# Ledger of designs, part 86: peptides against a protein of PDB entry 4BOS

Target 1, 163 residues: chain A of PDB entry 4BOS
Amino acid sequence: PVLTRTVVPADNSCLFTSVYYVVEGGVLNPACAPEMRRLIAQIVASDPDFYSEAILGKTNQEYCDWIKRDDTWGGAIEISILSKFYQCEICVVDTQTVRIDRFGEDAGYTKRVLLIYDGIHYDPLQRNFPDPDTPPLTIFSSNDDIVLVQALELADEARRRRQ
Target 2, 163 residues: chain A of PDB entry 4BOS as posed
Amino acid sequence: PVLTRTVVPADNSALFTSVYYVVEGGVLNPACAPEMRRLIAQIVASDPDFYSEAILGKTNQEYCDWIKRDDTWGGAIEISILSKFYQCEICVVDTQTVRIDRFGEDAGYTKRVLLIYDGIHYDPLQRNFPDPDTPPLTIFSSNDDIVLVQALELADEARRRRQ

## One batch from the design tools (peptide; made by RFdiffusion4, then SolubleMPNN)

Design b1_p20_5_s1 (from b1_p20_5, 9 letters changed)
Fold by OpenDDE base, seed 1:
Structure b1_p20_5_s1 (fold): chain B 163 residues (1-163), chain A 20 residues (1-20)
Amino acid sequence: as target 1 above (163 residues)
Amino acid sequence: DLAARIEAAAAKAAALLAAR
């Protein structure tokens, strides 16, 4: 078994496409972004006290309108929300720092998914198996630390390629 | 249908998050 990267379109919605890919078991669907953006906006709008201007960098309403645009980028706020929505840990390995940011790690989720991030673009990660008839795995046990090591190795390799 | 699934789950998720 080897951890591999699936390159999704380098559009403004790569985070949403990548998250959808891993949580749906390896389904590439760039058309998922509009509805995922709407989902984020709905969740943010539902809790204006928590999702304050201090957290969002803009008013709650302004953020909701902003995130629903097709040309705006998601980040840590959206990942945190999606982790809670899908009830899974979202682990993002950064190729610039070769570190993993774990979202939802203290929530007690039994599952984790992995993304790779290069500072501007997100891609999903998957485990490929030797048997071609066995589909890649995108949803891992939250206790599977081997996959985290593999993600770090993948990020380190990516970093070395840039140097 | 993705849209249907998201819309059906959105209210529940929003409520859960707001109730934290």
Scores: peptide ipSAE 0.026, ipTM 0.637, DockQ to the pose 0.028
Fold by OpenDDE base, seed 3:
Structure b1_p20_5_s1 (fold): chain B 163 residues (1-163), chain A 20 residues (1-20)
Amino acid sequence: as target 1 above (163 residues)
Amino acid sequence: DLAARIEAAAAKAAALLAAR
């Protein structure tokens, strides 16, 4: 089994496309972004006490309007929210630093999904199997540390290619 | 259908927030 990267469109919604891909078991749907943005906005709007201006950097309403735009980038706030919504750990391997940022790591989730990030773009990761009839795996056990090592290897290779 | 999905997602979000 080999961990591989699926390149999604380099648009402002690559985070949402990538998350949707991994949590849905490998379904590439770039058109998912508007609905996912709306989902984020609904969650944020539902808890203005937690999602305060201090957390969001803008008022709750301003953030909701902002994230629903098709040209705004998702980041740590959105990843955290999506981790909670889908009840899974979201691990982001950074090709610039060759480090993994884990979202939801202390929540006790039994599943994890992986993204690869180069500083301006997110892509989903998947495990491919030797059997061509076995579909790639995108949802891993939270106890599967091998996949994290493989993600770091992918990131290291990507970094070397840039140098 | 989309409206129903949105409402379902909102309900799920509310439940998750209420559970913490």
Scores: peptide ipSAE 0.022, ipTM 0.587, DockQ to the pose 0.026; fails the geometry check
Fold by OpenDDE base, seed 5:
Structure b1_p20_5_s1 (fold): chain B 163 residues (1-163), chain A 20 residues (1-20)
Amino acid sequence: as target 1 above (163 residues)
Amino acid sequence: DLAARIEAAAAKAAALLAAR
């Protein structure tokens, strides 16, 4: 089995497309972003005490209006929210640092999904199997540390190719 | 439709937040 990267469109919604891909078992839907942006805004608006200006960098209302734009980037805040919403750990391997940031690691989730990030763009990761009749896997056990090692190897290779 | 899907998702999110 090999961990591979699926390249999604390099638009401002790559995070949402990538998350949707992995949590839905490998479904590429670039049109999912508007709905996911609305979902994020709804969750943020529902808890203005937690999602404060200190966390958001702007007022709760300003953030909600901002994230619903089709040309604004998602990041750590959105990943954290989506981790809670989908009840899974979201692991992001960074090709610039060759490190994995784990979102939801202390929540006790039994599932994890993986993204790869290069400082600008997010892509989803999947495990391919030797048997072509076995579909790729995007949802892993939170105990599967092998997939994390494979993600680091993938990121390290990507970094070396740029050096 | 999209609106219905968003509302369903929002309801799930609200339930999660309320349980926190």
Scores: peptide ipSAE 0.027, ipTM 0.620, DockQ to the pose 0.027
Fold by OpenDDE base, seed 4:
Structure b1_p20_5_s1 (fold): chain B 163 residues (1-163), chain A 20 residues (1-20)
Amino acid sequence: as target 1 above (163 residues)
Amino acid sequence: DLAARIEAAAAKAAALLAAR
Protein backbone atom coordinates (compact mmCIF):
# COMPACT_ATOMS: atom_id res chain seq x y z
CA PRO B 1 0.00 0.00 0.00
CA VAL B 2 1.25 3.44 -1.00
CA LEU B 3 0.13 6.83 0.26
CA THR B 4 -0.58 9.15 -2.65
CA ARG B 5 -1.71 12.69 -3.29
CA THR B 6 -4.77 13.65 -5.30
CA VAL B 7 -4.34 17.13 -6.73
CA VAL B 8 -7.47 19.23 -6.36
CA PRO B 9 -8.07 22.54 -8.16
CA ALA B 10 -5.92 25.43 -7.02
CA ASP B 11 -8.92 27.62 -6.39
CA ASN B 12 -9.73 29.48 -3.20
CA SER B 13 -11.54 26.44 -1.82
CA CYS B 14 -8.87 23.73 -1.92
CA LEU B 15 -9.10 23.13 1.83
CA PHE B 16 -12.82 22.43 1.66
CA THR B 17 -12.48 20.25 -1.42
CA SER B 18 -9.67 18.30 0.23
CA VAL B 19 -11.50 17.76 3.49
CA TYR B 20 -14.64 16.71 1.65
CA TYR B 21 -12.61 14.25 -0.39
CA VAL B 22 -11.10 12.45 2.58
CA VAL B 23 -14.14 12.40 4.87
CA GLU B 24 -16.37 11.13 2.04
CA GLY B 25 -14.04 8.27 1.22
CA GLY B 26 -12.42 9.66 -1.89
CA VAL B 27 -15.09 11.72 -3.62
CA LEU B 28 -13.78 14.66 -5.61
CA ASN B 29 -16.38 17.41 -5.54
CA PRO B 30 -15.00 20.88 -6.26
CA ALA B 31 -18.52 22.27 -5.95
CA CYS B 32 -18.77 21.38 -2.24
CA ALA B 33 -17.17 24.58 -0.98
CA PRO B 34 -20.16 26.95 -0.81
CA GLU B 35 -22.08 24.57 1.42
CA MET B 36 -19.08 23.87 3.62
CA ARG B 37 -18.39 27.58 3.99
CA ARG B 38 -21.98 28.13 5.06
CA LEU B 39 -21.70 25.23 7.49
CA ILE B 40 -18.64 26.74 9.15
CA ALA B 41 -20.27 30.15 9.31
CA GLN B 42 -23.34 28.69 10.94
CA ILE B 43 -21.28 26.81 13.53
CA VAL B 44 -19.30 29.94 14.36
CA ALA B 45 -22.44 32.04 14.59
CA SER B 46 -24.03 29.51 16.93
CA ASP B 47 -21.47 30.13 19.69
CA PRO B 48 -20.22 33.72 19.79
CA ASP B 49 -18.87 33.22 23.31
CA PHE B 50 -16.48 30.49 22.23
CA TYR B 51 -15.77 31.87 18.77
CA SER B 52 -14.75 35.24 20.11
CA GLU B 53 -12.90 38.03 18.39
CA ALA B 54 -9.79 36.89 20.24
CA ILE B 55 -9.98 33.53 18.48
CA LEU B 56 -11.24 34.73 15.11
CA GLY B 57 -9.18 37.90 14.75
CA LYS B 58 -12.37 39.69 13.76
CA THR B 59 -15.90 39.92 15.10
CA ASN B 60 -18.05 36.82 14.92
CA GLN B 61 -20.31 38.39 12.32
CA GLU B 62 -17.39 39.68 10.25
CA TYR B 63 -15.85 36.22 10.20
CA CYS B 64 -19.10 34.60 9.13
CA ASP B 65 -19.50 37.02 6.26
CA TRP B 66 -15.85 36.62 5.33
CA ILE B 67 -15.71 32.82 5.26
CA LYS B 68 -18.82 32.64 3.07
CA ARG B 69 -17.09 34.60 0.32
CA ASP B 70 -15.94 32.44 -2.57
CA ASP B 71 -12.52 34.11 -2.68
CA THR B 72 -11.36 33.63 0.92
CA TRP B 73 -9.11 30.81 2.06
CA GLY B 74 -9.64 28.38 4.88
CA GLY B 75 -6.97 27.63 7.45
CA ALA B 76 -6.39 26.34 10.95
CA ILE B 77 -9.63 27.72 12.37
CA GLU B 78 -11.67 26.01 9.68
CA ILE B 79 -9.73 22.75 10.04
CA SER B 80 -10.36 22.76 13.78
CA ILE B 81 -14.05 23.31 13.22
CA LEU B 82 -14.27 20.61 10.55
CA SER B 83 -12.38 18.14 12.74
CA LYS B 84 -14.92 18.64 15.48
CA PHE B 85 -17.85 18.55 13.07
CA TYR B 86 -16.80 15.34 11.32
CA GLN B 87 -15.53 13.82 14.58
CA CYS B 88 -12.16 12.87 13.17
CA GLU B 89 -8.55 13.84 13.60
CA ILE B 90 -7.31 15.91 10.67
CA CYS B 91 -3.58 15.56 10.13
CA VAL B 92 -1.88 18.09 7.88
CA VAL B 93 1.59 17.27 6.63
CA ASP B 94 3.55 20.37 5.65
CA THR B 95 5.93 20.00 2.70
CA GLN B 96 7.88 23.09 3.72
CA THR B 97 8.85 21.78 7.14
CA VAL B 98 8.12 18.04 6.78
CA ARG B 99 6.08 18.14 9.95
CA ILE B 100 2.55 17.07 10.77
CA ASP B 101 0.06 19.35 12.48
CA ARG B 102 -2.65 17.32 14.16
CA PHE B 103 -6.09 18.77 14.72
CA GLY B 104 -8.36 16.97 17.17
CA GLU B 105 -5.53 14.86 18.57
CA ASP B 106 -6.82 15.01 22.14
CA ALA B 107 -10.51 14.59 21.36
CA GLY B 108 -10.51 10.80 21.44
CA TYR B 109 -11.61 10.31 17.84
CA THR B 110 -11.20 6.83 16.37
CA LYS B 111 -10.74 8.10 12.81
CA ARG B 112 -7.96 10.05 11.14
CA VAL B 113 -7.73 11.74 7.73
CA LEU B 114 -4.72 13.34 6.08
CA LEU B 115 -4.04 16.43 4.01
CA ILE B 116 -0.84 17.71 2.46
CA TYR B 117 -0.08 21.43 2.60
CA ASP B 118 2.61 23.50 0.87
CA GLY B 119 2.02 26.79 2.67
CA ILE B 120 -0.72 27.87 0.29
CA HIS B 121 -2.49 24.86 -1.24
CA TYR B 122 -4.15 21.83 0.36
CA ASP B 123 -4.52 18.40 -1.25
CA PRO B 124 -6.00 15.18 0.13
CA LEU B 125 -4.00 12.02 0.78
CA GLN B 126 -5.13 8.45 0.17
CA ARG B 127 -3.74 4.94 0.50
CA ASN B 128 -3.69 3.01 -2.77
CA PHE B 129 -3.63 -0.76 -2.92
CA PRO B 130 -2.00 -3.12 -5.44
CA ASP B 131 -5.35 -4.68 -6.27
CA PRO B 132 -6.96 -2.31 -8.77
CA ASP B 133 -10.40 -3.42 -7.62
CA THR B 134 -9.72 -2.30 -4.05
CA PRO B 135 -10.69 1.35 -3.69
CA PRO B 136 -8.28 3.81 -2.10
CA LEU B 137 -8.55 4.40 1.63
CA THR B 138 -8.91 7.94 2.96
CA ILE B 139 -10.13 7.27 6.50
CA PHE B 140 -7.63 5.64 8.83
CA SER B 141 -7.61 4.44 12.40
CA SER B 142 -6.37 7.05 14.84
CA ASN B 143 -4.01 4.32 16.03
CA ASP B 144 -2.48 3.95 12.56
CA ASP B 145 0.81 5.72 13.08
CA ILE B 146 2.27 4.05 9.99
CA VAL B 147 0.22 6.35 7.80
CA LEU B 148 1.80 9.34 9.56
CA VAL B 149 5.25 7.99 8.76
CA GLN B 150 4.17 7.51 5.15
CA ALA B 151 2.86 11.06 5.05
CA LEU B 152 6.19 12.39 6.28
CA GLU B 153 7.98 10.37 3.62
CA LEU B 154 5.66 11.74 0.96
CA ALA B 155 6.21 15.29 2.17
CA ASP B 156 9.96 14.82 2.23
CA GLU B 157 9.89 13.62 -1.36
CA ALA B 158 7.75 16.59 -2.36
CA ARG B 159 10.21 18.93 -0.64
CA ARG B 160 13.14 17.39 -2.49
CA ARG B 161 11.35 17.78 -5.82
CA ARG B 162 10.77 21.47 -5.17
CA GLN B 163 14.37 22.18 -4.16
CA ASP A 1 -33.79 22.81 1.83
CA LEU A 2 -30.06 23.44 1.98
CA ALA A 3 -30.34 26.16 4.61
CA ALA A 4 -32.34 23.93 6.92
CA ARG A 5 -29.87 21.06 6.51
CA ILE A 6 -26.93 23.31 7.27
CA GLU A 7 -28.60 24.79 10.32
CA ALA A 8 -29.49 21.37 11.66
CA ALA A 9 -25.97 20.09 11.12
CA ALA A 10 -24.48 23.17 12.73
CA ALA A 11 -26.73 22.85 15.75
CA LYS A 12 -25.64 19.26 16.19
CA ALA A 13 -22.00 20.23 15.84
CA ALA A 14 -22.36 23.07 18.31
CA ALA A 15 -23.96 20.74 20.82
CA LEU A 16 -21.11 18.28 20.45
CA LEU A 17 -18.55 21.03 20.89
CA ALA A 18 -20.27 22.34 24.00
CA ALA A 19 -20.35 18.86 25.50
CA ARG A 20 -16.60 18.52 25.29
Scores: peptide ipSAE 0.025, ipTM 0.609, DockQ to the pose 0.027

Design b1_p20_5_s2 (from b1_p20_5, 11 letters changed)
Fold by OpenDDE base, seed 4:
Structure b1_p20_5_s2 (fold): chain B 163 residues (1-163), chain A 20 residues (1-20)
Amino acid sequence: as target 1 above (163 residues)
Amino acid sequence: DLEARIARAEARAAALLAAR
């Protein structure tokens, strides 16, 4: 089994495309971003006490309007929200530092998905199998820490290619 | 806990990379 990267378009919505890919079991849909943005806005709007200006860096309403734009980039806030929504850990391996940023680690989820991040762009990760009849895996057990090792190895390889 | 597990995974990765 080999962990591999699927390159998604660099269209300001790569985070949403990548998350959609992994949580849907490997479905590449670059057109998913508007719906994903709307989903996040709805969640934020539903709980203004939790999603306060202190958390968002702007008012609840301002954030909702901002995230629904097609040219705004998703980040840690959006990943946290999506982790809660999909009830899974979202693990982001950074190719610049070769470290994993974990979202949802304190929630007791039984599933995890993985993204790779280069400082500006997100891509999804998947596990491929030698058997061509076995489809790639994008949703892993939260007990599968080997996949985290594989992600770190993949990130290190990516870093070396840029040196 | 999960944090400890991840730390162990990272340590293993570092060891594997060092062996390459």
Scores: peptide ipSAE 0.021, ipTM 0.507, DockQ to the pose 0.022
Fold by OpenDDE base, seed 1:
Structure b1_p20_5_s2 (fold): chain B 163 residues (1-163), chain A 20 residues (1-20)
Amino acid sequence: as target 1 above (163 residues)
Amino acid sequence: DLEARIARAEARAAALLAAR
């Protein structure tokens, strides 16, 4: 089994496309972003006490308007929200630092998904199998540490290619 | 289905707000 990267469009919504891909078991839908943005805005709007200006860097309302724009980038806040929504750990391997940021790691989720991030773009990761009849896997056990090692190796290789 | 999940999330959010 080999962990591979599926390149999604390098638009402002790559995070949403990537998350959707992995949590839906490998469904590439570049048109998912508007609904994903609305979902996040709805969640944020529903809890202004938690999603405060201190957390968001802007007022709750300003954030909701901002995230619903088609040209704004998702980041750690959005990943955290999506982790909670999809009830899974979202692991982001950074090709610049070759480190994994784990979102939802202390929530007790039994599943994890993986993204690869280069500082300006997110892509989803999947495990491919030698058997062509076995579809790629995007949802892993939260106990599967091998996939984390593979992600680090993949990120390290990506870093070496760029440097 | 994403739309269905969004709808459920919105319903949950509304319920949480009503319970506050």
Scores: peptide ipSAE 0.020, ipTM 0.527, DockQ to the pose 0.023
Fold by OpenDDE base, seed 3:
Structure b1_p20_5_s2 (fold): chain B 163 residues (1-163), chain A 20 residues (1-20)
Amino acid sequence: as target 1 above (163 residues)
Amino acid sequence: DLEARIARAEARAAALLAAR
């Protein structure tokens, strides 16, 4: 089995497209962003005590309006929210540092999905199998640390290609 | 510790000669 990268459109919604891809089992839907943004806004609005200005960097209402814009970028806050919503670890491997940042790692989730990040753009990762008739896997066990090794290898290769 | 866990995973993979 080989971990591979699926390149999604390089737009302001690449995070949402990438998360949607992995949590839906490999469905590429570049048009999912508006709904994903609204989902995040709804979650944030529903718990103003938790999603405070200290966390959001702005008022709850300001954040909700901001994230629903079609030209704003998702980041760590959005990943954390999506991890909680989908009840899975979201592991982001960074090609600049060759490090993995795990979101939801202490929540006790049994599932893990992986993204690759180059400092600006997010892409989803998937496991391809030797049998071409076996569909790629995007949802892994949270105990599957081999996939993390593979992600680091992918990131290192990507870093070397840029240098 | 994530780094420690990854290192252990690598060791297991090597020991099993598993394809990556």
Scores: peptide ipSAE 0.027, ipTM 0.569, DockQ to the pose 0.018
Fold by OpenDDE base, seed 2:
Structure b1_p20_5_s2 (fold): chain B 163 residues (1-163), chain A 20 residues (1-20)
Amino acid sequence: as target 1 above (163 residues)
Amino acid sequence: DLEARIARAEARAAALLAAR
């Protein structure tokens, strides 16, 4: 089995598209972003004590208005929220540093999904199998550290290509 | 703390890479 990258559109919503892809088992739907933005805003608005200005960098209301715009980029805050919502660990491998950031690692989730990040763009990762009748896997066991190694290798390869 | 979690994640990733 080989861990591979699926390139999603380089629009302002690549994070949402990528997360949707992996949590839905490999469904590419760039049109998912508006709903996911609204979902995040709803979650943030529902808990102003947790999602404070200190965490958001802006008031709760300002953040909600901001994230619902179609031209704003998601980041660590949104990943954390989506990790909680989908109840899975979201692992982001960075091709600039060849490091992995794990979101939701302390939540005890049994599942993990993987994204690859180049500093501005997110793409989803999936495991392809030699058997053509076996569909690609996007949801892994949280105990599957091999997939993390494979992600690091993939990121390292990507970094070398840019150098 | 998100920053602390990121740091732990990176440390673990580094360990995995080193063990590879």
Scores: peptide ipSAE 0.021, ipTM 0.516, DockQ to the pose 0.029

Design b1_p20_5_s3 (from b1_p20_5, 7 letters changed)
Fold by OpenDDE base, seed 2:
Structure b1_p20_5_s3 (fold): chain B 163 residues (1-163), chain A 20 residues (1-20)
Amino acid sequence: as target 1 above (163 residues)
Amino acid sequence: DLAAREAAAAAKAAALLAAR
C-alpha cells in the first residue's frame, strides 16, 4: 500500500474539493465548493456566540458573506469547522516544513483524513492498494500512525523535488 | 452525499438558532 496525492484544480476552492474528496471516500468533485461554502456559513451563522469576531477576524455575518464568495480561500478555521462537522480528524501535512497539523486531534474521533499543503494549495491523500480491484482508501483509523509517517515521507519527497 | 449532509446541517443550524 502506497500513500498518493490526487491533484485537484487550483481554483481558489482546493481546500473544499480536497476535503470533499477524502470524506466521501475518493470522489473528485470540483463543483462541490459552493455547497461546502454554504455549509460552513450555515454552521457559523448558527452559533454567533462561539463564532465571534475574535475567532473569525470579522463579524459573523461578514464572514458568512465572505466565505460564500467563489474566490476566497479556505484555511484553518474552515478545516476546524469541517473536522467537527464530519466528526473526523483532518491531518494536514505541510511540504514546506514537513510537519503535520492535526485538527480535531483532542475530540476523540476514531477516523482521520489527510491533506497535503504547500503554502498555496491543498490536495487530498489516499492509500492505493496493490490489488487493482481494491479501491483507494481515504478514511483512516485514528490509530493508524503509519499513514502519518507515510504522509511525512511524501511531504519530504515533495519538498526535495521543489528545491 | 453532500446534499444530504447540507440538509442535515441546515436542520441542526435551525434548531440551534431556535434554542438561542
Scores: peptide ipSAE 0.022, ipTM 0.634, DockQ to the pose 0.024
Fold by OpenDDE base, seed 3:
Structure b1_p20_5_s3 (fold): chain B 163 residues (1-163), chain A 20 residues (1-20)
Amino acid sequence: as target 1 above (163 residues)
Amino acid sequence: DLAAREAAAAAKAAALLAAR
């Protein structure tokens, strides 16, 4: 089994496309972004006490309007929200630092998904199997630490290729 | 939700990588 990346479009919605890909078991659908953005906005709007201006950097309403734009980038807060919504760890491996940022690690989720980030773009990660009839796996056990090692190896290789 | 963000995975994974 080999961990590989699927390159998604380098648009402003690559985070949403990547998350959708991994949580849906390997479905590439760049058109999912508007709905994903609305989902985030709905969740944020539902709890204005928690999602305060201090957390969002703008008012709750301003954030909701902002995230629903097709040209705004998702980041840590969106990943955190999506982790909670899909009830899984979202692990982001950074190719610049060769580090993994885990979202939802302490939530007790049994599943994890992986993204790779290069500082300006998110892609989903998947495990390919030797058997061509076995589809790639995008949802891993939260106990599968080997996949995290493999993600770091991918990031390190990517970094070396940029040197 | 932001509190759900952790950096511990990087340290753990790095240790596992070094052990291989």
Scores: peptide ipSAE 0.022, ipTM 0.532, DockQ to the pose 0.028; fails the geometry check
Fold by OpenDDE base, seed 5:
Structure b1_p20_5_s3 (fold): chain B 163 residues (1-163), chain A 20 residues (1-20)
Amino acid sequence: as target 1 above (163 residues)
Amino acid sequence: DLAAREAAAAAKAAALLAAR
């Protein structure tokens, strides 16, 4: 079994495309972004006390209008919200630092999904199997720490190729 | 899928609020 990267379009919606890919079991759908942006805006609007200007960097209403644009980037706030929405840990391996940021780590979720991030772009990760009849896996047990090691190895190799 | 999740979005948003 080998952990591999699926390259999604380098557009402003790569985070949403990547999350959709892993939580839906390996479905690439770049057209999912507008509705995922609206979902984020709906959740943020529903709790203006928690999603304050201090958290968002702008007013709640301004953020909701901003995230629904097709040219704005998602980040940690959106990942946190999507982790809660899909009830899974979202693990992001960073190729610049070779570390994993875990979103939803303390929530007690039984599932985890993995993304790889290079500072400006997100891609989904999947486990491929030697048996061609066994489809790639994108949803892992939250106890599967081997996949985290494999993700770090993948990120370290990516970093070495750039050096 | 996304469409199915969106149909439950309002209820899920309420659950997130309750988790505060």
Scores: peptide ipSAE 0.023, ipTM 0.647, DockQ to the pose 0.026
Fold by OpenDDE base, seed 1:
Structure b1_p20_5_s3 (fold): chain B 163 residues (1-163), chain A 20 residues (1-20)
Amino acid sequence: as target 1 above (163 residues)
Amino acid sequence: DLAAREAAAAAKAAALLAAR
C-alpha cells in the first residue's frame, strides 16, 4: 500500500474539489465547488455568533457572499467548517514546511482524510493497493499513524524535488 | 491517547526521513 497524490485542477476551487474527493471515497468532481461553497455559506450564516467578524475578517454576510464567488479561495476557515460538517479530521500536509496541520483533531472523530498543500494548491491523498481491483482508500481510521508518516514522506519528497 | 500517538507518528516520520 502506497500513499499517492491525485492532482486536481489548479483552479480557484482546488480545496473544495480535494475535500470532495476524499470524503466521497475518491470521486473526482471539479464541478462540486459551487454547492460546497453554498454549503459553507449556509453554515456560516446559521451561526453569526460564532462566525463573527473577528473570526471571518469580514461581516458574516460579506463572507457568505464572498465564499460563494467562483473565484475566491478556501483556506483554514473552510477546512474547519468542512471537518465539522463531514465529522472527520482533515489533515493537511504542507510541502513547504513538511508538517501536518490537523483540523478537528480534538473532536473525537474516528475517521480522517488527507490533503497535500504547497502554499497555493490543494490536492487529495489516497492509499493505493497492489490489487488493481481494490479501489484506493481515501478515508482512514483516526488511529492510522502509518498514513501520517507516509504523508510526511510524500511532502518531503515533493520539497526535495523543487529544491 | 491521541496526543501520544501523534507524537509517536511524528518521531517515526523524522527517523525515516533522516534515513533517506
Scores: peptide ipSAE 0.015, ipTM 0.462, DockQ to the pose 0.022

Design b1_p20_5_s4 (from b1_p20_5, 9 letters changed)
Fold by OpenDDE base, seed 2:
Structure b1_p20_5_s4 (fold): chain B 163 residues (1-163), chain A 20 residues (1-20)
Amino acid sequence: as target 1 above (163 residues)
Amino acid sequence: MLAEREARAAAKAAAALAAA
């Protein structure tokens, strides 16, 4: 079994495409972003006390309008929200630092998904199996620490290729 | 298929609201 990267379009919505890919079991749908943006806006709008200016960097309403634009990038806030929505850890391995940022790690989720991030782009990660009839795995056990090691190795390889 | 997807989405939305 090998952990591999699926390159998604660099169209300002790579985070949403990548998250959708992994949480839906390997479905590549670059057109998923508008609905996911609306979903996030709905969640944020539903709790203005928690999603305050201190958290969002802008008013609740301004954020909702902003995230629904087709040219704005998602980040940590959106990942946190999506982690809660999909009830899974979202682990982001950064190729610049070769570190993993874990979202939802203290929520008690039994599942985790993985993304790879280079500072300007997100891609999904998947485990490919030797048996061609076995589909790639994108949803892992939160107890699967081997996949985190493999993600770090993949990130380190990517870093070396850029340098 | 659509009904199942919508039901799942509704359940997840409820969970998201509770977790927010």
Scores: peptide ipSAE 0.023, ipTM 0.635, DockQ to the pose 0.025
Fold by OpenDDE base, seed 4:
Structure b1_p20_5_s4 (fold): chain B 163 residues (1-163), chain A 20 residues (1-20)
Amino acid sequence: as target 1 above (163 residues)
Amino acid sequence: MLAEREARAAAKAAAALAAA
């Protein structure tokens, strides 16, 4: 079994496309972003006390309008919200630092998904199997430490290619 | 995936957001 990267379009919505890919079991759908953006906006709008300016960096309403635009980037706030929505840990492997940022690690989720991030772009990760008839795996056990090691190895290789 | 109502409840329960 080998952990591999699926390159998604760099169209400002790569985070949403990547998350959708992994949580849906490997479905590449670049058209998923508008609905995911709206979902996040709805969640944020539902609790202005929690999603304050201190967290959002702008007013609740301004954030909701902003995140629904086609050309704005998702980041840590959106990942945190999506982790809670999909009830899974989202692990982001950073190729610049060769570190894993874990979102939802303290929530007790039984599942985890993995993304790879280079500072500006997100891609999904998947485990491929030697049997070509066995589809790739994108949803892992939250106690699968092997996949985290493999993700670090993949990120380190990516870093070496760029340096 | 959760229904939106359950997702909002889960989001509100968190006290912190992870940084990346």
Scores: peptide ipSAE 0.025, ipTM 0.664, DockQ to the pose 0.030
Fold by OpenDDE base, seed 3:
Structure b1_p20_5_s4 (fold): chain B 163 residues (1-163), chain A 20 residues (1-20)
Amino acid sequence: as target 1 above (163 residues)
Amino acid sequence: MLAEREARAAAKAAAALAAA
């Protein structure tokens, strides 16, 4: 497929680096993680009624301190928060199961971005064009289901390489 | 947008694509 992955550093902040990459149109900045973590903590802290212990699995304060550590991994909660913050659907294709988890799919966003996940690492996905002067596309229409098919194909290829 | 708890549960049950 014309959809390709950009390998980001395999550090504990790969989710944040990957999200930043796709929402900023293809800017690789591994140093973005501290501010991304702080952003999430600020959002969580701003609404303790919604972001309760029942939602977070820990107190609001404990979560904020935890997510701001440089060695903690982001997951579904963080993806959900970032989806809402950037007002886009975040689609995660899993290379182990060849499935896509869509975050923000019911929010009515007009844009979607894609990540690829192998169980221990996140990378961003981009669409390349034949014209070398046309930069890769990382932000797609939420109606572009072709890119989801291409993501599944990419994940299936990755899965087969591990068989 | 789904609540974070619901989103976490949804992630555990990977969604199948039924897109056109």
Scores: peptide ipSAE 0.025, ipTM 0.620, DockQ to the pose 0.034
Fold by OpenDDE base, seed 1:
Structure b1_p20_5_s4 (fold): chain B 163 residues (1-163), chain A 20 residues (1-20)
Amino acid sequence: as target 1 above (163 residues)
Amino acid sequence: MLAEREARAAAKAAAALAAA
């Protein structure tokens, strides 16, 4: 079994496409972004006390309008929200630093999914199997530390290719 | 929470540069 990345379109919605891919078991759907943006806006709007201007960098309402635009980028806040919504740990391996940022780590989730991030673009990660009839795995046990090691190796290789 | 905000801000800046 080998961990690989699936390159999603380098559009403004790569985070949403990547998250959708991994949480849905390997479904590439670049058209998923509008609804995911709407979902995030709904969650943010539902808790203005938690999602304050201090966290959002703009008013709750302004954020909701902003994130629903088709040309705005998701980041750490959106990942945190999606982790909570899908009830899974979202692990982002950064190719610039070769470190993993773990979202939802302390929530007690039994599942984790993985993304790879280069400072601009997000892609989903998957485990491929030797048997071509066995579909790739995108949802892992939160106790599967092997996949984290493999993600770091993948990121390190990506970094070496750039240097 | 503050770390998340800062991480998001950095990502936004990178994205803005890429889009320019």
Scores: peptide ipSAE 0.025, ipTM 0.615, DockQ to the pose 0.059

